# Peptides against a protein of PDB entry 6FRK: the designs that were tried, part 76

Target 1, 411 residues: chain A of PDB entry 6FRK
Amino acid sequence: NEEVLNAMLKEVCTALLEADVNIKLVKQLRENVKSAIDLEEMASGLNKRKMIQHAVFKELVKLVDPGVKAWTPTKGKQNVIMFVGLQGSGKTTTCSKLAYYYQRKGWKTCLICADTFRAGAFDQLKQNATKARIPFYGSYTEMDPVIIASEGVEKFKNENFEIIIVDTSGRHKQEDSLFEEMLQVANAIQPDNIVYVMDASIGQACEAQAKAFKDKVDVASVIVTKLDGHAKGGGALSAVAATKSPIIFIGTGEHIDDFEPFKTQPFISKLLGMGDIEGLIDKVNELKLDDNEALIEKLKHGQFTLRDMYEQFQNIMKMGPFSQILGMIPGFGTDFMSKGNEQESMARLKKLMTIMDSMNDQELDSTDGAKVFSKQPGRIQRVARGSGVSTRDVQELLTQYTKFAQMVKKM

## One batch from the design tools (peptide; aimed at target 1 L326 F332 T334)

Design b2_p24_5_s1 (made by RFdiffusion4, then SolubleMPNN; from b2_p24_5, 15 letters changed)
Fold by OpenDDE base, seed 2:
Structure b2_p24_5_s1 (fold): chain B 411 residues (1-411), chain A 24 residues (1-24)
Amino acid sequence: as target 1 above (411 residues)
Amino acid sequence: SLDEQIEQFRQILEALEQLKKLAE
């Protein structure tokens, strides 16, 4: 039993190290898991693998919990949020994502560019803010970030903004001058929260970088970026351990909507390759896919109509970022759907639905919709005219339907 | 069971993925 336990723990430890979890944390986790496993319960015929996985999962959840409650903004108050982090961490993009997140929730949100070191920092922030319709402040002439931050915070306080986000200068290396500048900005604006932005792709460097920032500035929150890439997120554990601060959000891509509140359980599940089962269940429940039982039953019987296809297109449209949903299922890698193809696919689905909106109930509810159109070609011309498309577009839809209906009959 | 729900959902998503590929 001890040999089997040690072998399985070795595999888990290897997988965690490959996920960029710090060696010290992996060692501590291994010791904690060994102490938590009752070898007597393992003898009672319980699935040893499930028990070890559960013990590992519980210990990882503890490593992500710093024991400190995350700061939350207060509605109707002025909340100043200062961002800190290295250049290339995604800090500026993350400021825009956070601003947009609060704006969508009905908060009066603004952005301040206090990055005077990087040429074009203010132009980049201005472009992102303008695209998202977020008010912004910065200067092309003022070189002191303390002055810009102070003036911007005062301006937006006087205008009764609720969320005031301050982006600061990053550096490629830990420079004493950068930390002094960050302290001067923090002292001038007195932020309610200091957010450290960390790139998940830096792996083993996460601990040292996070510690260097925490030793100089009072970091109270962490945001992890670039979790859409090859980074498995193990560096997030190192950041929590070093900063003693909670992860509040994660960045899951380059789009402004590729930003979500951090959830411990889904994150650890993904880190272990178990998928986001809880988020999947929540998403299924949000979609009210209860009507899908009838569809699954029809699919099991090899029955598929044009109406059933229309309803499926509606479901796909409601699901939104399909790549995120697939990435919630164990064994479906994030690589299966490139984000670029998703908008084009959604536009295609909407076009197909518009064609089907010009069909009648007899055409939509036929168990062989393609045969109804093949027997009376005048129907294709009617639908084409009704939807403002070519007869070729209608024929392509019917060809796609026929391929799918044949696939369903083989399931 | 949770495992049955996951498998049902996986089958739905696989069917939806195939529909999406056919719509592409």
Scores: peptide ipSAE 0.021, ipTM 0.420, DockQ to the pose 0.020
OpenDDE base, seeds 1, 3, 4, 5: peptide ipSAE 0.017, 0.010, 0.019, 0.013; ipTM 0.417, 0.367, 0.406, 0.354; seed 1 fails the geometry check

Design b2_p24_5_s2 (made by RFdiffusion4, then SolubleMPNN; from b2_p24_5, 16 letters changed)
Fold by OpenDDE base, seed 2:
Structure b2_p24_5_s2 (fold): chain B 411 residues (1-411), chain A 24 residues (1-24)
Amino acid sequence: as target 1 above (411 residues)
Amino acid sequence: SLDEQIKLYEHILKSLEELEKLKE
């Protein structure tokens, strides 16, 4: 048992190191997992692999939790958010993404360019802000970032903006002059939140960089960028450990919509390459889907009714937002986490359920529901009238049911 | 089993996605 544990922990530790998790954190995780696993419980016939995976997952969740509640903006107040980070971290793009995120939620949002060091910084911010229809402030003539930040914050406070985002200068190196400038800006504008933007691709350098920023300015939040298909998320753990600050958002691409609130479970699952199996397990357990033993038995026998499909739709709806469920399933990419598709998918499920609510027990409980409707087309018209939908909508539902029933028969 | 339930949800969700793509 201990040999199996040590072998699996070695594989997990290797995968975490390959994912740019700091070696100190990997060692600590290994010790914590060993301490959390009761080897006697492993002897009782529990799936040793699942138990180890669960223990690893729980310890990774603790590593991304700094024990500090994330700052959230207050509605109807003037919230000043200062961005800090290295040049090339995606800071300027992330400012625009965050501004757009709040704007889409009905917040009065604006952007300030206090980057006087980089040529064309203001033009880039202006271009991004204009495309997103976000109000912006900056200067082509003022070289003091403190003056620009102060004037911009004052202007947008006077105009009753709720979210005031300040982009600062980045540097390629940890320069004392940059940190002094950031501190002067922070002291002048008194931000409600300081966000450190970190590039996930910097890997093992994440800890040292995050610490250098935290030692100079009161970083309260982290945003991780470049979490695209090649991004190793392990540096995010190092940033949390060094800053003692929560990850609040992640950047998942170049588009302005490639920005989402940080979720611990999906992130850890992606980091492990496992999908969010544990979050799916937890949601399945929360739903008491174990009461579906009767359904699982029917499915094992290749029986799938319209009622069984209805119950599955209810379960999917209870699991929460469809995008969150999809993101928990291995092989469903981050593209399925798009919020737009979630509401539409839920509306579609609700529509299908409403059609099924107009079906009778004979139709719902038939092992060949599609055949019941095909033999008596008048049933389609009845259901369509009862649910206030077209006969085509009912036929589409029956086509969907037939596809599901065929998939169940292949299981 | 939990694994069978997960697999079932994966298939259901995949089928729903395929159905969404057919409506576009």
Scores: peptide ipSAE 0.008, ipTM 0.334, DockQ to the pose 0.039
OpenDDE base, seeds 1, 3, 4, 5: peptide ipSAE 0.007, 0.008, 0.008, 0.007; ipTM 0.320, 0.325, 0.356, 0.300; seeds 1, 4 fail the geometry check

Design b2_p24_5_s3 (made by RFdiffusion4, then SolubleMPNN; from b2_p24_5, 15 letters changed)
Fold by OpenDDE base, seed 3:
Structure b2_p24_5_s3 (fold): chain B 411 residues (1-411), chain A 24 residues (1-24)
Amino acid sequence: as target 1 above (411 residues)
Amino acid sequence: SLDELVKLYEHILKALELLKKLLE
């Protein structure tokens, strides 16, 4: 029994190491799981695999819970949130995502660019903030991040902003100059929360990086980015262990909406390749997919119209990052859509929908939309003119529809 | 590619079927 347990634990440990979980944490987890499993209860006919999986899951949940309650902003107060992290961690993008998240929740939110080291940092922040209609502050001439941060915080405090997010300089590695700058900024603005932004793709380096930041500044929260990529997020466990700070949000793509509150159970489930069934159910309920029962019933009968395709494209667009949804489905690997392909896919879907907006009900509701257009080629020219596209683009849409309709007939 | 969009849609349909089974 102990040999079988050790063999199964070895497989789990290998999978966790392949998920970028730190070697020390994997060793500790192995010991904790061994201590938590009663070998006598395992002998009594309980499914040994389920017991080990449950024990592993429970120990992983403990690793992402530092036992410290996450900081939350206070409504009607001025909450200063300082961001720290390496260059390329997604820090600047994450500042914009967090600002947008709070703005959508009805908080008076603003952004400050205190990154004077990176050329174009302020332009990048300004571009993101302007697109999201978030007020911003920064300088093209001031080189002291302390001055910029202090002036920006004071300005937005005087304007009664509730969420004041300060983006700081990053570096390619841990540098004393970076840490000194961060400490000076933190001392000047006295943030209510310091957020460490970590790239999940750095793997085994997560512990050392997270520790280096925590040793210099009072990191109270962690945000993990790039969880839409090949990174399984095991490095997040290392960041929590090193910072003793909770993960508050995760970044799940390149879009400003690709940002969600951290949930422990879904995250561990995803890390183990079990999917996020709960998050999938939540997203589906948000989409009111109950209205799609009629569509599912049509699909079961091999009926698929251009309108049905349009409604599905609307659903995809409402679902947000499709990679995120696929990554919630058990057995769908995160690798199914390359990151660059998703925004392009969304732009393509929006273009296709714009073409369909120029179609009439007879064209949209036909069980063979492509045949309607093939019988009367003048319809293609009308739709092309109405949508401002080429006749070729309309023909490509009809070719796509025909492929989908053929697939639905085979289901 | 069109084939990627088709694969995407097959996955969406499978996801929706799975979701229906989870909501039932």
Scores: peptide ipSAE 0.014, ipTM 0.419, DockQ to the pose 0.268
OpenDDE base, seeds 1, 2, 4, 5: peptide ipSAE 0.009, 0.014, 0.013, 0.014; ipTM 0.415, 0.425, 0.428, 0.415

Design b2_p24_5_s4 (made by RFdiffusion4, then SolubleMPNN; from b2_p24_5, 13 letters changed)
Fold by OpenDDE base, seed 5:
Structure b2_p24_5_s4 (fold): chain B 411 residues (1-411), chain A 24 residues (1-24)
Amino acid sequence: as target 1 above (411 residues)
Amino acid sequence: SIDETVKLFEQYLKALKKLEELLK
């Protein structure tokens, strides 16, 4: 029994290390699981694998719980939230995602760019804020982040904003000057919450990075980014262990909607490769994918028009990072789409939709759309001219449609 | 490429089918 336990724990430990869980945490977890498992209960014919999985799950839940209640904003008050983190962590994008999240919940939200170090930081924040219709403040001329942060916070307090998010300068390396600047900004604006933004893809470096920030600034919350793609998020456990601060949100992609409140159980389930059925159900309900019964029925009948293809492309684009949905489904590996491939795929779908916007109802609603175009080549030329593409691009679309229609018939 | 868009759509259809199975 002890040999079987040790073998199974070795497999779990290997999988956790492959998920970027810190080696010290994996070792501690192994010892805790060994102490929690009653070997006599294991002998009684219970599914030994299920018992070990449950014990591992329980210990991982403890590792992600810092024992500190997450800060929450107070309705009708001015809540100042300061963001800190390394350059490339996704900090600036995450500021916009959090602002958009609160705005959608009916909070009067604004953004301040106090990043004076990075050229184009204010333009990036302004672009994101404008796209989301979020009020913003920053300067092209002021170089002191303390002045910008103080003026911006004062302005938005006077305008009775409820959520005031301050983005700070990142650095490529941990520099004492960065930490001093962050402390000066924090002292000037007196934030209600300091959020550390961490990239999950840095793997084993998560502990050292998170610790360096916590040792210099009073980090009270953590946001983990880039949990889309190959990063299984084991670095999140290292962030909690080092900062002793709760994970409040996760960034799951590049879209402004690729942002969700952190849930412990789904996260650990995903980390162990069990999938996230609860998050999948929530996402299906959020996207109103239950209305897909009519679609699934059409698919079952093998009727697939260009309009049906267009509607599916709209649904794929609304789902956000399709890799996230796949990663929530049990038995779909996260390995399917490299991060760079998703934006390119969405741009391709949008291009195809733009070509179809130049098609007429007879072409879109035909059960054999490719045959309609093959019989009257003048239709290809019309659509090409209307959408500003080549006749070859329209022919490629029709070739894709034919392949899709064949896939639908095989389902 | 055409093949990448086709692969994406195939994965989408497989995911929808599996979602239907999970939501039943």
Scores: peptide ipSAE 0.164, ipTM 0.749, DockQ to the pose 0.271
OpenDDE base, seeds 1, 2, 3, 4: peptide ipSAE 0.142, 0.153, 0.162, 0.143; ipTM 0.726, 0.743, 0.746, 0.727; seed 4 fails the geometry check

Design b2_p24_6 (made by RFdiffusion4)
Pose (drawn by RFdiffusion4):
Structure b2_p24_6 (pose): chain A 374 residues (1-38, 47-273, 303-411), chain P 24 residues (1-24)
Amino acid sequence: NEEVLNAMLKEVCTALLEADVNIKLVKQLRENVKSAIDNKRKMIQHAVFKELVKLVDPGVKAWTPTKGKQNVIMFVGLQGSGKTTTCSKLAYYYQRKGWKTCLICADTFRAGAFDQLKQNATKARIPFYGSYTEMDPVIIASEGVEKFKNENFEIIIVDTSGRHKQEDSLFEEMLQVANAIQPDNIVYVMDASIGQACEAQAKAFKDKVDVASVIVTKLDGHAKGGGALSAVAATKSPIIFIGTGEHIDDFEPFKTQPFISKLLGQFTLRDMYEQFQNIMKMGPFSQILGMIPGFGTDFMSKGNEQESMARLKKLMTIMDSMNDQELDSTDGAKVFSKQPGRIQRVARGSGVSTRDVQELLTQYTKFAQMVKKM
Amino acid sequence: EEEIEAMVENFEKRLEALKELEEM
């Protein structure tokens, strides 16, 4: 049985290693689901599912904008990850939700970058800012957020150039662009086909600049996006959106369950009964109930006080014979009144008859009356 | 019928005794 756990566990470790999941997290997840584990494919895959939900959970809720206030969003990520494409996908998302959204092109390096964001914004009917001539992105971002602030826009999305960590020049310039415009949220856009080099770059981005949200693009293809577990652990940020194509409407919010599945592959007879049950539990205590000075009108009249401390176990064989629908019903007496067929099965395996209940149903009706009167 | 009535009267008397004990 120790060999059936390991053959089926190394088959999921290969399922995650093929889904570009970091080898550090696969080796760690393997011994986490081994230590926490101490119709067969369901008792195993349910334990694997709960261990994955433990990893995709960063514990941090997403940054959401406020209507009536200026929200500046700054996009960061590697070269070619889909920043300019996801810039228009997000401005189009909020603009359709009713936000005064606008775009700014703070890329002064990539050829045809302003022309790219201009044509994406021209198509989606979204205001845009940038420059063919201005070579300083700190100047383009500052003079754009200033313009769209004096025009009272609520979503101001600043696009930046692609950068990698070994370029300290572009990482300083990213930090200065973030310090000039002071964004409310910084989004780390990552390609879904990224391999093992993802945790190092995503971590260096978190160190130089404050990354609060992560977007995973190019998920409409074969890539399952296992590199996102390493960006969530590195940036400490949840995934808010995913990209699912080249168009502006191929964009939707991140849901954890489908991504992990792809990455993996009035008084009643019942109340009359519980009140009784507590009066029998407090039943050997009936002599305490006759203590009160001037109250003892009677005690154990006609000896019927002894069987009121004996009927509740027999009535329990009826509850033992009851399932969770009759037991958890608001009116435990209405489930059997409509279907007196349930009065015969309660009588079979519990040894009580269906006759005994007629005297009980009368006793029940009188009890149900004096509680609605209570 | 007389036994059912005596059981109901006993049950009522228990409830009254619980109330008076809560007041004490």

Design b2_p24_6_s1 (made by RFdiffusion4, then SolubleMPNN; from b2_p24_6, 15 letters changed)
Fold by OpenDDE base, seed 1:
Structure b2_p24_6_s1 (fold): chain B 411 residues (1-411), chain A 24 residues (1-24)
Amino acid sequence: as target 1 above (411 residues)
Amino acid sequence: DERLEEEIKLFEQYLKALEKLKEL
């Protein structure tokens, strides 16, 4: 029994290390799991795998809990939220996502660009804020981030804003000058919350980076970015351990809506490859996938039209990155689609849809769309001309459709 | 051909995902 436990714990520890969980945390988890498992209960014929998985899950939940209550904004008050983090962490994008999140919840929200170091930082923030209809402040002429932050905070306080988000300069390296600037800004604006933005893709570097920020600036909250597709959630555990601060939100993609409140249980479930059934149900409900009942019934009857394929491509596009949906389903690993292949796959789907937009209802609604085109080759030339593609591209689409329709007939 | 096989696999997985979603 101890040998079996040690073997299974070795597999789990390997998977956690592959998920960028810090080696110290993995060692502690292994010891804690060993101490929590009753070997006598393992002898009783219970599913040893489920018991170990549950013990691992419980210990991972403890590693995500810093024992500190997350800061929450107070309604009817002025809440100043300062963002800190390295350049390329997604900090500026995350400021806009958080502002948009609170705006959608009915908060009077604004953005301040105190990044004077990066050329075009203010233009980028202005562009994002304008698209989201979020009020913003910044300067093209002032170079002191303390002045910009102070003036912006004062302005928006006087205008009775409830959520005042301050984006700061991100630098390429942990430079003392960056931390001094952050401290000067923090002292001037007296933020109610300091949010550290961390890129999950930096892997084992998460601990050292998060610690360096916490040692210099009073980080009270963490936001983890780039948790889309192959994003290894293990860095998040390292950030919590180093900052002793809760994760409040996660960034799950590039879109302004690819931002969600951090939920411990779904996150750990996803990290263990158990899926996120709750997040999947929420996402399904948001997408109004109930309209797919008619399609699923057609699929069960082995009926699949070009229109049915078009509607599926629309649904895939509405769902966002297909990897995110798959990663929510139990038994579909997060690694199922490479991030690079998602944009290319979406571009391919959009190309195929553009070809189908040049098809007529007789072609789209035929139970044998490929046969309609094979009987009248002039249809291929019409569709090709209408969509601005080659006749070969239309033939490739029809070949793809035929293969899909054959798969549906085998289901 | 390889790209078409990848898209086919993706669609098979999407269909299996939809079936699993209906079972939830």
Scores: peptide ipSAE 0.027, ipTM 0.515, DockQ to the pose 0.246
OpenDDE base, seeds 2, 3, 4, 5: peptide ipSAE 0.025, 0.024, 0.020, 0.022; ipTM 0.544, 0.473, 0.441, 0.472

Design b2_p24_6_s2 (made by RFdiffusion4, then SolubleMPNN; from b2_p24_6, 12 letters changed)
Fold by OpenDDE base, seed 4:
Formats: sequence, structure tokens, C-alpha cells
Structure b2_p24_6_s2 (fold): chain B 411 residues (1-411), chain A 24 residues (1-24)
Amino acid sequence: as target 1 above (411 residues)
Amino acid sequence: SEKLEEQIKLFEHILEALKKLEEL
């Protein structure tokens, strides 16, 4: 049992290292998981893999929880939010995403560009802010970020803005001059929250970077960007550990809407390649699929009908954009369905449902629907004529159903 | 068709996700 545990823990540790989780955290996790698993309970025939996965999941959830409550803006007050982070972290884009998020919630939100180091930083912020209809401030002539930040904050305070977001200079490297500038800006504007923006794709460098920021400025929140790409987000754990600050939001793409509140369980599930199980639960529960228990019981008994498949397609169609569902499914990245493929996939589901709408109750409710059609080929021709499709399209549907029904029988 | 295999894989992943959901 201990050899099997050690082998499985080695595989998990390798996968976590490949997900850019810091080697120190992976070692600590291994020891915590090993201590949390009772080897005697593993002898009782419980699925050793599931037990280890659950223990790993539970310990990863603890690593994402800094034990500190996330700062939240106070309604009817002026809340100054300062952004810090390296160049290329997605900081400027994330400022716009956060501003847009609060604006959509009915907060009076604005943006300040205090990045004087990067040529065109203000133009980029202005373009993003204008596109989102977010008020903005910055200068083309002032070179001191402290002056720009102070003037911008004062302006928007006087205009009774509730959310005042300050974007600061990013540099390519950790330089003392960057940290001094950030500290001077922070001292001048006295932010209610300092947000560290981290690129998930920087991998093992996340800990050292996050620590360097926290050691110089009072980082109170983390935002992780580029979780749409190949980055599994293991660096986020390093950022939480180093900053002792909660992740408040994640960036999941380049669009201004590709921004969501951080949820611990979905994030860890995605990190482990388990998908957004909790977000899928939440969506399935929000759909008030009253008969899900009955379907689930049927699936547990290896029963799957064409009606059960039809109901599942209805549920998928009710869940909205297929890309959002795919992003919740283990092993499907958000990139797998371009917006064009989503409409095509929904059109295909609707076509399959239209074929099933031409089936009778005997065909739909049969536990061996494919055999009903194989015994009486005239049924295929009837359904094809009724739905306006080819007999081949009906045969393809029945082939698909048979594969699902076989999978359910093996479950 | 590659398209049907993708739909099958998708549904396999949905069903596997749903099954993992019940085990939590």
C-alpha cells in the first residue's frame, strides 16, 4: 500500500510541477497528503486513486486560501485600487477588465494611467477605456507617475467616483527603481487596496516575483492572468503563498468580458485537469434540472435511452454558450471552441434534437434504441422523412447514441 | 466523422465530470 501511495504521489507531484506549481509547495503538499491519508483506510478496498485525488484536492484548496478575507469596495465611498505588476503581466488590460466588471455592477468607476515609463501606455489604456465607456485620466506630458496618480485620484474623488483604479508602471525585470516608484505612488494616493497582477505563464518564477512585490508594497489582493493559454495556473499558488493575499479575480482571455471572480474549487479542479466541477454543479443546479437525480440513478444502473440523450441535449442548450460548458469540462480549454465552432455545435445539437423529435415513445424510451431501429429499418426511413434529414444522419445519431449507451453501461 | 468523435469525447467528458460530481 505504501509503495502504491508513493507511486501515485510521484505522478501527482510530477503533474503539479508540469502545472508550474513551485517545488517547495509540491514537497509540502506531498507530506501533507501523506499525513492526511490513513493507510489503514486504504486497505478497506476504497478506490485508492480517488482517496489520493481528494486528499490532493483538499490540500491544494488550503494552499489557495491565505486565511485572509479579500478586500471588497464599500458602496457609497471612494475606493482607490492600485495595480502593481511586471510588464507583460496583463496589468493594464486587467485594470480595464476590473473597471468594466464594477461598472456593469452599477459602480461609478474610472481608470488612471500612471505608467509613464512605457511609450503608448496611456494610448492603450485610453483605447480600452473608451471602448468600454469607462472614464479615464492620464498625461502625455507629465513624466512623474506620483503627480499623475495624485491628480487623477483627486479629480475622480471630487467627481464622486466610487471605484478609482490606478495602473502603474511595469518593468521587464525586478528593479529597485520600480519598487521605489511604486512605493512613492502608494504613499501619495493611499490606496484602499493594492492588487498584484501576475501572469500564470511565468511558471516557477511566480514565487520570487510575488515575494519581491510584497516585500516592497503592501499587496492585499492578487489577480492571475492568461489562464486561457497553456498555463495551468500553478504559479497562482506561489503568488498566494508569497503575498499571503487572496486571489480576487482571474483573467481567462483577451476580451474585456474574459474576467471572473476567483472561485477556489473551480480553479483547483481546472489545475488538476478535473474541469470546473463546482461551476458545472452550480450551473446544473441553477438550471433546476429537477429530474437530474432520476437520470443520475439511471446512469448508475447503466440505463441510457434516446430520451435521456435528448434531455441532456436540452440541458446543454439551456446552459448557454457551448464554450462556457466546454471550459467547465475536464481537458477542454476555453480555446477549443472559437465562437464560430460554438454556433456550429449548437446547430448540430439542434439538428440531432430535431431528428429525435421525429422518433416515437417506443424508440425514445427503449434501453436499446439502436436495436429497435436495427430490427425495423423502416423506422430510420420514417424518422429521416419526419425530420427532413438523410437516413445517414439518423444512422450517425444512432451510432453516437450506441457509443454513449455503451459508455454508460461501463460506468 | 472527426466531428462526431469530438461530440462523443465531449459527452464522455461531461458524463465523467457529472460522475465525479456525484462522488464529491
Scores: peptide ipSAE 0.019, ipTM 0.320, DockQ to the pose 0.128
OpenDDE base, seeds 1, 2, 3, 5: peptide ipSAE 0.014, 0.011, 0.011, 0.012; ipTM 0.393, 0.331, 0.337, 0.336

Design b2_p24_6_s3 (made by RFdiffusion4, then SolubleMPNN; from b2_p24_6, 15 letters changed)
Fold by OpenDDE base, seed 4:
Structure b2_p24_6_s3 (fold): chain B 411 residues (1-411), chain A 24 residues (1-24)
Amino acid sequence: as target 1 above (411 residues)
Amino acid sequence: SERLDELIKQYQNILEALKKLEEL
């Protein structure tokens, strides 16, 4: 039993290291998991794999909980949020995403560009802010980030803004001059929250970077970016451990909407390749799929109609981008749907629904819809003409439905 | 909880089959 446990823990540790989890955290996790597993309970024929996975999951959940409550903005007050992080971390993009998130929630939100080091930083922020209709401040002539930040904060305070986001200079390396500048800005504007932005793709460097920021600046929150790429997000664990600060949001792409509140369970599930089960549950519950029980009962009885498939496609379309849904499913990595494929996939779903809109109730409600069409081929031609598609497109849909219906019958 | 796990598994199977559709 101990040899089997050690072999499985070795595989888990390898997978966590390949997910960019820091080697010290992986070692600590291994010892905590060993201490949490009673070897006597494993003798009772319980699925050893599930027990180890649950123990690993539970210990990873503890690693992303800093034991500190996340800062939240106070409604009707002026909340100054300072962003810090390296160049290329996605800091500037993340400022715009956070501003847009609060603006969509009805907060009076603005952006300040205090990045004087990077040529075109203000133009980039201005472009992003203008596209999102977010008020912004910055200078083309002022070179002191302290002056820009102070003037911008004062301006937006006087205009009664509730959320004032300050983007600071990023550098390619940890330099003392960067930290001094960040301290001067922080001292001048007295931020209510300091957000460290971390790129998940920097892998094993996450701990050292996050620590260097926390040792110089009072980081109170973390945002992890680039969780849409090959970065498995293990660096986020290192960020929390080093900063002792909660992850408040994650960036899941380049679009301004590719930004979500951090949820611990979904994130750990995704990190383990288990998918975002809780986020899928939450989205399914938010969809108020009142008739899900009736559908679940039909599916349990191996019944699946073309109408049931249509309703599922409607639900998928309501959930938003197909990659976000796929990225929530265990075993579907984030890499599976490039943004180009999402629009194509949604267009394909919409085409399939348009074909089904040309079907009659007898065709839609048949427990063997494919057999209804096979017995009367004239139905295929009617549906094809009604939906403006080829008879082949209708046959492809029916072939798909048949595969689904067979899969449901095997459940 | 068990019904939810089944629903999730059904969604997974639906989406896996949709994925196999994108590969055709």
Scores: peptide ipSAE 0.009, ipTM 0.326, DockQ to the pose 0.036
OpenDDE base, seeds 1, 2, 3, 5: peptide ipSAE 0.008, 0.006, 0.006, 0.000; ipTM 0.295, 0.286, 0.266, 0.258; seed 5 fails the geometry check

